# Ledger of designs, part 184: peptides against a protein of PDB entry 4HTP

Target 1, 231 residues: chain A of PDB entry 4HTP
Amino acid sequence: SQTVASHVPFADLCSTLERIQKSKGRAEKIRHFREFLDSWRKFHDALHKNHKDVTDSFYPAMRLILPQLERERMAYGIKETMLAKLYIELLNLPRDGKDALKLLNYRTPTGTHGDAGDFAMIAYFVLKPRCLQKGSLTIQQVNDLLDSIASNNSAKRKDLIKKSLLQLITQSSALEQKWLIRMIIKDLKLGVSQQTIFSVFHNDAAELHNVTTDLEKVCRQLHDPSVGLSD

## One batch from the design tools (peptide; made by RFdiffusion4, then SolubleMPNN)

Design b2_p25_8_s4 (from b2_p25_8, 13 letters changed)
Fold by OpenDDE base, seed 2:
Formats: sequence, structure tokens, C-alpha cells
Structure b2_p25_8_s4 (fold): chain B 231 residues (1-231), chain A 25 residues (1-25)
Amino acid sequence: as target 1 above (231 residues)
Amino acid sequence: SHEAEVAEALAEMRERMRRAEEEAK
């Protein structure tokens, strides 16, 4: 079925997340998220103008913004060391070279950017001169690939996990990969709380999530910011 | 047409994103 997520580039979400992260003030961080959300809702209204009872919602984006709250998708089984080795192989990095060592020893300070312990940032700088400038994936495609990874991890199909990871990597910019890594590791480092994200999304979102622990239900039932939980 | 409206809404969304990026530079 046609969804907003099938039309929105993953790059647009990543750009929004980047703006949020770079913003120093809470108010500015909230503004960037609100602008993305409002744009999403406007597009939803246009896309579904002649359709009633649609199940489409902000959920495809929300589950990437709040990956710690993911309950539908099983564990990926992916760690930083696995990604490091994959990048070294894929990019044909010399194993004893500076960039390979940065990826493998991501917890050790390098003295360049102060990114010790943040694998995604270290990966970004390695990828920046080596990857395409603009990715081609939509939010839906990213979620489909992540679903595949989780499903194949459960099924212990390592070959298919690698296949999906390679598809994600080869179709993403360095910036998109930075955020994708953070989504997989489930640490976005946005500098805003879960409560703040929910409060901007809908006044009743935190309450409904506390009761149901179902992020999709929250996004679907509270899609309209003007319609409350008790309405 | 519905298709045109969808395209316009998406274009508007992307334009807002572009402007926000420029403001952050």
C-alpha cells in the first residue's frame, strides 16, 4: 500500500536529525523536529486526501527516531566491530592503515575530532571521501532492509544479513550511514529526551505509550494533533 | 490531479528541508 514513508527520502530524515544534533538549544532542536513532523503530516493529508480509514502514520519515521522503543522488529545482532570489519572489506582499506585502525579502535581517542566511543562519527569521516553524496533510499526501503536484517538474524542467515547491510551501505551517503549506524546501535545522541519527542508529536503520546508500549499504536491513534486520547 | 497534489506536497516538504539546511550553514 502507498505510504508517506515510501515517498520521503531517508536523506531528509537524516538531514533533520543532523540539524537537531548540531543545534545547541532545546528550543531549536524542537523546531527542527516539529518542521519535519509538520511536513510529514501535510504530505500525509495530500497523499490520502480521497481515502478514509488509512493505517498510514508517522510510525516508519518515529521508530527510527526512537529506536530504543522498537518492539516489532527483533534484534539486529550487529555490533560496531562487525560494521568496522565490513567497512574495511567493502572500502578495501589497508588493514594496518590509519582509517582501518580508527574503525577497529573506535573507543580510543585519535586526537582529531574527539569522537572516541562514537563509532558512527568515526565511520562518517572515513566514509565521507569514499561514498556517494546523495543516497537513493526512502524511509520505507530503509525499514524494509532493517526488517530483513532482524528477521535473518533470528533465522541465523548471516549471508542474507550481509546482503541487506551492503544494500543499505552502497545506496547511502556518508551522512545517511552515520545515522543508520546510530539507529542500528540504538543511540542517536540527539540531545533531546524521549518525553520531548513525544510531547512535540502529541500531548497524549507519552501517556498512551506508557500504557501500551506500542509505538505504532501511538502514532496511528494520535496521528491528528488536534484529536486527543479521550476524544 | 491527486498525483499533482502529492508531488506538490512532497516538493514543499523538501524545500523546507533545504531552507533549514541553508540556515544551519
Scores: peptide ipSAE 0.166, ipTM 0.756, DockQ to the pose 0.867
Fold by OpenDDE base, seed 4:
Structure b2_p25_8_s4 (fold): chain B 231 residues (1-231), chain A 25 residues (1-25)
Amino acid sequence: as target 1 above (231 residues)
Amino acid sequence: SHEAEVAEALAEMRERMRRAEEEAK
């Protein structure tokens, strides 16, 4: 079925997340998220104008924005060290070179940037001079690939995990990869709380999530911000 | 600049969604 996520570039979500992260105040962070969400809802209404009882919702984006609340897909089995090794291989970085060592020793301050402990930022700076192209993936495609990774991890198919990771990496800009890494590691560092995200999404979102722990249900049932749980 | 590129990408998204709304009328 046709979904909003199949039309929204992953780059657009990443751009929004980047703006949120760079914003200093809570109000500005909220504004950027709200603008993305409002656009999504409007697009949804347009896309599904002639369709009733659709299951499409903000869920494909929400599960990437709040990856720690993911319950549908199983664990990826991916850590920073695995990604570091993959990047070293993919980019053909000398193992004893500066960039390879940065990736492997991301927890130790080795550069001019105060990004110690943030693997995604370390990776970004390594990737930036090498990956300047725009990404080509939609949010739906990213989720499909992440689903594949989780499924293959459960099935212990390491070769297929690598294949999906390579698809993600090779079709993403440095900025998109920064955020993708954070989604996989489940730490976006947006500077806004989960509660804030829920409150902006819908007044009843936090409550419904607390009861159900079902992020998709939250997104679907509370798709309309004007319709509450008791309505 | 990087900031400008991010802003532009977001603007393009908004424009795409706006066009979709108009086409659905």
Scores: peptide ipSAE 0.076, ipTM 0.694, DockQ to the pose 0.048
Fold by OpenDDE base, seed 1:
Parts: C-alpha cells; sequence; structure tokens
Structure b2_p25_8_s4 (fold): chain B 231 residues (1-231), chain A 25 residues (1-25)
C-alpha cells in the first residue's frame, strides 16, 4: 500500500531537522517542525482522498524524530566505533591519517569547531567532500533499511548488517548521513524537548503516549489535530 | 486526476521546504 513516507525524500526530513537545530529561538524551531508536519498532513489528504480505512500516519517520520521512543524496532547493536571503522574502510582512509583518527577519537577535542563528543558532526565534515550532493532515499526506504539492521542484529548476521549500512551510506548525502547517525545513536540534539514535539503534533499526544507508550498509536489516533482523545 | 492531485501536493510541499531554506539563509 502507498504511504506518505514512500513519497517523501529523506533529504526533506533532514533539511527540516537541520533548520530546527540551527534556529536559536524556541518559536523558530517550532515553526520549522510545524511547517513540515502541516505539509505532511496536506499530502496525506491528497494521497488518500479516494481511500477508505487508511492506517497511514506521521509515524514513519515521528519515529525518526523521536528515536528514543522506538518500541517496535529492536536494538541496532551499532556504536560510534563500529561506524568509524566502517567509514575508514568504505572511504579508504589511511588508518594513521587525520580523518581516520578524528573518527576513532571523536571524544577528544581535535579542532576549534567544538564538536568533541558529537560523532555525527565529526563524520559530517569527513564525508562532505567525499559523498553525493543529493541522496535518493525516501523515508520509507530508510525505515526499511533500519528494520533490516535491527532484525539482522537480533539474528547475529553481521554481514547483512554491513550490507544495509552500506546501502544507507552510499545513497545519502553528508547531511543526510549526519542525521541518520544521530537517529541510530538516538540523540538528535535539536534543542527542543520531547514534550514540545508532542505539543506541536497534537494537544493530547503527550497524554496518550504516557498511557500507551506506543508512538504509532499516538500518530494514528491523533492524526487529525482537530479530533481529541475524548471525541 | 488523482495522480495529478498527488503530484501537485508533493510539489507544494517541496516549495514550502524551499522557502523555509531561503528564510534560514
Amino acid sequence: as target 1 above (231 residues)
Amino acid sequence: SHEAEVAEALAEMRERMRRAEEEAK
């Protein structure tokens, strides 16, 4: 079945997240998220205009925006050190070179950018001159690949995990990979709280999530901002 | 057509994203 997520480029989500992160004021951060959400809902209405019993929702995007609330997908088993080694191999970086050492020693300050401890930012600067300018993945495809990684981690299939990671990396820009890394390690650093995200999505979202702890149910039941829990 | 409506909605979404990018510069 067709979903909104199957049509929306992952790049569009990443661009929105980048705008939110760069914005200093709370109001500006909220505005960028609201604009993306409103666009998503409008597209949903158009896509499903002639369809009944639609279960499609904002869930595919929300689970990437709030990855710490993920309950459906099992653990990836991926740490920063694994990603560092993968990038060194993929990019054929000299092991004793500056870029390889930056990735491996991401916790230690190496420059003036103040990115110590933020692996995704360090990776971004290494990737920027080496990666595609534009990615080709949709939000649905990203979620499918992440599902594959989690499933193969559970099955202890390391080779298949690597295969899915390589597909994500080779089809993504440096900016998209920055945000993908943050989604995998479950720390987006947006500068807005979980409660703020829920409040913008729907007035009753925080309450429903507190009861169910099910992000998909929250997105599905509260898809319409004008229809509350008591309705 | 339904296909045209979907394409238009997607185009509008992308246009809003473009405008947001310009405002952020």
Scores: peptide ipSAE 0.154, ipTM 0.755, DockQ to the pose 0.857
Fold by OpenDDE base, seed 3:
Structure b2_p25_8_s4 (fold): chain B 231 residues (1-231), chain A 25 residues (1-25)
Amino acid sequence: as target 1 above (231 residues)
Amino acid sequence: SHEAEVAEALAEMRERMRRAEEEAK
């Protein structure tokens, strides 16, 4: 079935996240998130105009924005070191070269950028001159690939994990990969709290999540900002 | 600039959403 996530480029989410991160004030951060959310809801209404009972919701995006609340898919089994090694291999970086060492030693300050300890930022700068300028993945496709990674991790199929990661990497810009890494590591560094994200999404979102711990249920049940828990 | 590219991408998204809404009328 058609979903909003099948139509929204992953790049669009990443651009929104980038704006949120770059914004200094809470109000501005909230504005960028709200604008994306509103656009999503409007598109949902358009896409499903003739369908009253749909299960589609903001969940595909929300689970990427709040990856620490993911409960549907199991652990990826991916850490920064694994990603570093993968990038070195994929990009054919000399192991003793500057870029390879930056990725492997991402916790150590190197260069003029204060990016020490932020692997995603280190990766971004390495990837920027080497990757596509524009990615081709939708939010749905990203989630499908992440589902595959989690499933294959559970099944200990390392080769298939690598395959899915390669698909993500080769079809993503440097910026998209920056955010993808943060989603996998489950630290977006947006500068806004989980509670703020929920409050912008729906007034009852935090409460419903606290009770159910089901992010999909929260997104589905509270899809309409004007319809509360009691309705 | 990077910021300009991000802004453009968001604008394109919003425009796509707008077009979809208009087509659904």
Scores: peptide ipSAE 0.090, ipTM 0.697, DockQ to the pose 0.048

## One batch from the design tools (peptide; made by RFdiffusion4, then SolubleMPNN)

Design b2_p26_1_s1 (from b2_p26_1, 10 letters changed)
Fold by OpenDDE base, seed 4:
Structure b2_p26_1_s1 (fold): chain B 231 residues (1-231), chain A 26 residues (1-26)
Amino acid sequence: as target 1 above (231 residues)
Amino acid sequence: MEEEKLKEEIKEILEEFSKHRKELEE
């Protein structure tokens, strides 16, 4: 069945996340998230206008926005060092070159941007001049690839993990890859709390999540902002 | 039917959780 996530570009989510991160005030951060969510709900209503009892929800996006709450997908087994090595190989970076060293030594302050310790930002600057300007992946496709990575990690299929990572990388812009890295590492650095995200999504979301610890259930049960848990 | 079952399950969990919270606050 068609889902909202199968239509929404991953780039749109990344652009929203970038706007949230760049916003200084809580109110502006909330506004950007709300706008994305409202658009998603409108799209859902349009897509499913003639279909009742769909299981489609905001979950595909929410699990990328709150990756630390992921319980369905197993561990990726991916760390910054692995990604650094992969990028060096993929981009054919000289091993002793400036960019390779930046990726490998991401914790050491090496430059003017103050990005020490933020691997995703370091990767962004290395990738920006070397990758496509616009990605082609939908949110669904990103989740499918991430599912594959987690499954193959559990199965100890390192070659298939690399294949899925290459698909993600080669079909994503530098900005999309920055956010993808943060999703994999499970640290988005949005400057808003989990509670704030839930409160914007639905008034009962935090409570339901505290009880169930199931992000998908939260997204499905509280899909309609006007319908509470008691209704 | 599955959605209704899930709603009922959620309601039961919330009621149980609320009961335990109230008992601790007394």
Scores: peptide ipSAE 0.027, ipTM 0.467, DockQ to the pose 0.016
Fold by OpenDDE base, seed 5:
Structure b2_p26_1_s1 (fold): chain B 231 residues (1-231), chain A 26 residues (1-26)
Amino acid sequence: as target 1 above (231 residues)
Amino acid sequence: MEEEKLKEEIKEILEEFSKHRKELEE
């Protein structure tokens, strides 16, 4: 059966995350997340109108929003230095050029933008003038590629890891790549706590996660905001 | 008819997602 994640563009998640990050107040951050979640639930209800007891849930999105809580997918084995080298190769950047050096020395403030230590932001500025293509990936496709990376990392298949990364990069906008990098390194810098994300999702979400440590179970059992743990 | 209605509803929901994206690109 088709999932909501198979229809929702990854770009739409990234745009929501960008709005949350740019928002200064907690209330505004919550609003942007709630709007995305409400649209997701509406889509789920429409898509599964004639199908009862589906396993589809918000989990495909939640695991990208809270990547530090991922337990199903194993480690990617990807660091900023590996991504820097990949981008230099992919973009044919001169090794001694300004942009290559920015990526490699991302921890050292070399510029006026104050983005020192945030590899994703540095990558974004390098990618923005070079990425002309609109992103085409769905949330499901992104998760499938990330699963492939994790599996191949476990299997020590470096060439296949590179292949999946190239597919992610070549089918994503600069903004999508910024967020993808943050998902891989497991630091979104949203300025909103995990507790807040759970509280917006469902009143009992934090409690259920504390007991189970399973994001998928949390998303499935608490899919309906009106149905609690005791129901 | 029901399938067509579902397709239209899905289209509208996807447009809502896309609207949020377009607002950031402006």
Scores: peptide ipSAE 0.241, ipTM 0.795, DockQ to the pose 0.732
Fold by OpenDDE base, seed 1:
Structure b2_p26_1_s1 (fold): chain B 231 residues (1-231), chain A 26 residues (1-26)
Amino acid sequence: as target 1 above (231 residues)
Amino acid sequence: MEEEKLKEEIKEILEEFSKHRKELEE
């Protein structure tokens, strides 16, 4: 069956996340998230206009926005050091060069931006002059590739993990890769709490998640903001 | 006619998503 996630570009989610991060006020951060969510719900209603009881929900996006709450997908087995080595290899960076050293020593301030300890930001500046301006992946395709990585990590198939990572990297802009890295590491640095995100999604979302710890169930059961848990 | 109308609605919604991307590229 067709899903909203199969149509929405990953670039559009990343642009929304970038706006949320750049916003200083809580109200502005909430506004950007709400606008994306409202567009998603509108798309869902249009796509499924003639179909009742669909299982499609906001879950494909929500699990990328709140990656620390992921329970369906197993561990990726990916750390910053692995990504650094992969980028050095893929971009053919000199190992003793400035950019390679920035990636490997990401914890030490070496740049003008003060991004010490934020590997994703360091990677962004290295990638910006070298990557495509626009990615081609949908939210569904990103989730499929992440599922592949987790599955192959469990099976100890390092070659297939590398293959899926290369697909993600080669089909993504520098901005998309910044956010993808943060999703894999499970730290988006949005400046809004989990409770705030749930509150914007649905009034009962935090309560249902506290009981079930199932993010997909939360997204499906509370898809309609006007229908509560007691209904 | 219904399929064409749906395609137009989907296109408009996708443009709403993309508006945020275009603003960041400026």
Scores: peptide ipSAE 0.288, ipTM 0.817, DockQ to the pose 0.753
Fold by OpenDDE base, seed 3:
Structure b2_p26_1_s1 (fold): chain B 231 residues (1-231), chain A 26 residues (1-26)
Amino acid sequence: as target 1 above (231 residues)
Amino acid sequence: MEEEKLKEEIKEILEEFSKHRKELEE
């Protein structure tokens, strides 16, 4: 079935997240998120113009924006150390080289960019000169690959986990990978609260989530910002 | 005719998404 997520590039979500992160004020952060959301809703309305009963919603994006609220997908089993080793292997980085050491020792202050402890930022700088300028993945494809990783982690299929990770990496820009890493480790560092994200999405979103703990239900039931829980 | 209109509308919306990305990478 056609979904909005099957058409929206993952790069566009990442660019929005980057804008949110770079914005200093809460109002600007909210604006960037709202613009993305409004475009999504507009796309939904166009795509589903002749279909009233669709299950498609903002959920595919929301679960990437609020990865700590993920309940459908099992644990990835991926940590920074695993990713560091994978990047060293994939990029054929010298093990004693500066970039390999940065990835492995990401918690140690290197004094250069103040990114100590933020693996995603360290990875970004290593990847920037080495990766594609533009990714090719849609939001749906990213979620499919993440589902595969979680499923294979549960099944203890390390080889298939690696395969899916490689597919994500090889089809993503450095910027997209920065955000993908943050999604996997469940820390986006956007500088806005979960409550703020929900509030922008729908006035009743936080309440419905508190009751249901189901992010998909929240996105589906409150898809229309003008229709409340009591309606 | 309706299908063509929908395709054009989808194209326009996707272009809007892409503009924001291009602005960030420049």
Scores: peptide ipSAE 0.160, ipTM 0.764, DockQ to the pose 0.692

Design b2_p26_1_s2 (from b2_p26_1, 13 letters changed)
Fold by OpenDDE base, seed 4:
Structure b2_p26_1_s2 (fold): chain B 231 residues (1-231), chain A 26 residues (1-26)
Amino acid sequence: as target 1 above (231 residues)
Amino acid sequence: MEEEKHKKELEEILKEFSKHREELEK
């Protein structure tokens, strides 16, 4: 089945998230999110013009924007230390080198950028000079790979987890990987609250989520911003 | 002709997503 997520590049979501993070004011952060959401809804309407009964929604993006609310997929079983080791291996970083040590000691303030404790930012700076400028993954493909990781973690298939991680890494820019890491560790550091994200998505979104705790239900039932819960 | 029009419409909307990326790279 055709979905919006199967067409929208993951890079575009990451760019939006980066813009939100860099924005200082709440209003500007909201604007960037709203622009992405509006484009998504516009694309949905065009894509499904002749199909009135579709299950497609903003859920594929929303679950990446609010990864702490994920309930469908199981735990990834991925920690920063695992990612550090993986990057050292993949990038062939000298183990005693500055970059390897930065990744392994991400909790210690060694840099001027105040990135202590933010593994994703440390990884970004290591990756930036070494990775492709543009990724090739769609939002759907990212979710598929994340689903694979979670499933294989549950099944204790470490080799398949590594395979999926490698696919994510090799097909992503440094910026995309920064955000992917944050999605996996479930901390985006956007500087905007969950409540704000819901309020921008739909006026009734926070209420429906509080009752159902089902992010997909929220996205499906409140797909149209003009149609409320009581409608 | 309708299919081509629909395809073009979708492509145009997809470009709206990418415009934001181009602005960040600048």
Scores: peptide ipSAE 0.466, ipTM 0.884, DockQ to the pose 0.814
Fold by OpenDDE base, seed 2:
Formats: structure tokens, C-alpha cells, sequence
Structure b2_p26_1_s2 (fold): chain B 231 residues (1-231), chain A 26 residues (1-26)
């Protein structure tokens, strides 16, 4: 079945997240998220114009925006150290070189940017001069790859985990990888609360999530902002 | 004709997503 997520580039989500992060005020952050959400709903309506009762929803995006609320996908088993080693290998970085050391010692303030402890930002600067300018993955493809990683982690298939990670990395820009890392680590650093995200999505979203703890159910049942829980 | 129209509509909406990316890259 066709989904919105199968059409929307992951790059567009990442750009939205970047705009949210860079915005100083709550109102601006909300605006950027709302614009993305509105476009998503508009696309959904157009895509499913002749089809009623579709199961498609904002869930594929929401689970990436609020990765700490993920309950369907099992643990990735991925840490910053693993990613650092992978990048060193993939980019053929000298092990004793500045960039390799930055990745491995990401918690130590070595740079002027104040990015100490934020592996994703450190990775971004290392990747920026070395990676594709534009990624090719859709939101659906990203979720499929993340599902694969989680499944293979559960099955202790390390080689397949690496394969999926390599696919994510090689098909993503530096900016996309920055956000992908944050999604995997489950810390987006958007500067906006979960409650705010829910409130923008739907007035009843926070309440429904508090009761069900099911993010997909929240996204499906409250897909239409005009239809409440009591309806 | 309807299918083509529908496709164009979808493409136009997708461009709304990409406009924000283009602004960020500038």
C-alpha cells in the first residue's frame, strides 16, 4: 500500500528538524513543525483521495521525531563508539588523525564549537566535506533500515546490522546523518518538549498517549485535527 | 488524464517539503 512516508524524502524531515533546532523561540519551532505536518496531511489527503479507511498516518515521521517514545521497534544496540569506528573505516580516516580522534573522543572538548558530548555534531563536521550533498532515502526507507537494524540486533546478526548502517550512511548527506545519529541515540535536541509536539499535532494527542503509550495509535486515531477522542 | 493530474498534484505538494530544504541550503 502507498504511504506518505514512501514519498517524502528523509532530507526534508531533516531540514525541518534543523530549522527547529536553529530557531530560538518556541513559536518559531512550532511554526516549522506545523508547516511540515500540514504538508504531510495535505499530501495524505491527495494520495488517498479515493481511498477511505487507510491505516497510513503521521506515525512514520512521528516515531523519528519522538524516538524516545518508540515501543514497536526493539533496541538498536548501537553506541557512539560503534559509529565512530564505522566512520573511520568507511571514510578511510587515519586512525591517529585529527578527525578519527575527534570521533573517538567526542566527549572531550577539542573544538571551538562547543559540541563536546554531541557525537552527531562532531560527525557532521567530519562528514560534511566527504559525503554526498543530497541523500536519496525516503522516510519509509529510513524506517525500514532502522527496523532491520533493530531486528538484526535482537537476532545478534552483527554483519547485517553493519550492512544496514552502511546503506543509511552511503545514501545520506552529512546533515541527514547528523539527524539519523540523533534518532538512533534517541536525543534530537530540538529544544521543544514532547508535550508541545503533541499539542501541535492534535489537542488530544498528549492525553491519548498518556493512556495508551502507543504512538501509532495516537497518530492514527488523531490523524484529523478536527476529530477528537470523544467523537 | 486524471491519473496525470493526480500525479502532478502530488508532485506539487512534495515541492512544498523541498522548498524548506532549499532555503536552508542557501
Amino acid sequence: as target 1 above (231 residues)
Amino acid sequence: MEEEKHKKELEEILKEFSKHREELEK
Scores: peptide ipSAE 0.467, ipTM 0.887, DockQ to the pose 0.790
Fold by OpenDDE base, seed 1:
Structure b2_p26_1_s2 (fold): chain B 231 residues (1-231), chain A 26 residues (1-26)
Amino acid sequence: as target 1 above (231 residues)
Amino acid sequence: MEEEKHKKELEEILKEFSKHREELEK
């Protein structure tokens, strides 16, 4: 069956996340998230017109926005050091060069932007002059590739993990890769709490998640903001 | 005609997502 996630570009989610991060006020951050969510619900209603019993929900996006709550896929087995080595190899960076050293020593404050400890930001600046301007992946395709990585990590197939990572990297802009890295590391640094995200999604979302710890169930059961848990 | 109308509606909603990206590129 068709899903909203199979149509929405990953680039559009990343642009929304970037706007949220750059916003200083809580109200402005909430507004950007709400606008994306409202567009998603509007698209869902149009896509599934005349279909009553669909399982499609906001879950494909929510699991990328709140990656620390992921329970369906297993661990990726990916750390910053692994990504650094991969980028050095893929971009053919000199090992003793400035950019390679920035990636490997990402914890050292060598950057002019104060990005010490934020590997994703360091990677962004290295990638910006070298990557595509616009990616081609949908949210569904990103999740499929992440599922592949987790599955192959469990099976100890390092070669297949690398293959999926290369596919993600080669089909993504520098900005998309910045956010993808943060999703894999499970730290988006949006400046809004989990509670705030749930409260904007649905009034009962935090309560249902506290009981079930199932993010998919939360997104499916509380898809309609006007229908509560008691209904 | 109904399928074409439905397709156009979906395309218009998708453009709402992309408007935010265009603002960041400016």
Scores: peptide ipSAE 0.465, ipTM 0.883, DockQ to the pose 0.802
Fold by OpenDDE base, seed 3:
Structure b2_p26_1_s2 (fold): chain B 231 residues (1-231), chain A 26 residues (1-26)
Amino acid sequence: as target 1 above (231 residues)
Amino acid sequence: MEEEKHKKELEEILKEFSKHREELEK
């Protein structure tokens, strides 16, 4: 079945997240998120114009924006150290080189950018001169690959985990990988609260989530901002 | 004709997503 997520580039989500992160004020952060959401809803309405009772919703994007609330997908089993080693291998970085050491020692303050402790930012700077300028993945494809990683982690299929990670990496820009890493680690550092994200999505979203703890249900039931829980 | 119109509409909406990305890359 056709979904909005199967059409929307992952790059566009990442660009939105980047804008949110760079914005200093809460109002600006909200604006950027709202613009993305409005475009999503607009596309949804157009895509499903002749179809009633679709299950398609904002969920594919929401679960990437609020990865700490993910309950459908099992744990990835991926840590920063694993990613560091993978990047060193993939990029053929000298093990004693500056970039490899930055990735491995990402927690150590390197005096230059103040990015100590943020692996995704360290990775971004290493990747920027080496990666594609534009990725090719849709939001759906990213979620499919993440599902594969989680499933294979549960099955202890390390080879298949690596395969899916490589597919994500090789088809993503440095910026997209920055955000992908943060999604996997479940720390986006947007500077906006979960409550704010829910409030922008729908006035009743936080309440419904508190009761159900089901992010998909929240996105589906409250897809229309004009229709409340009591409706 | 209607199918083509619908396709164009979807393409136009998708371009709205991309405009924001292009602004960040300048």
Scores: peptide ipSAE 0.445, ipTM 0.880, DockQ to the pose 0.771

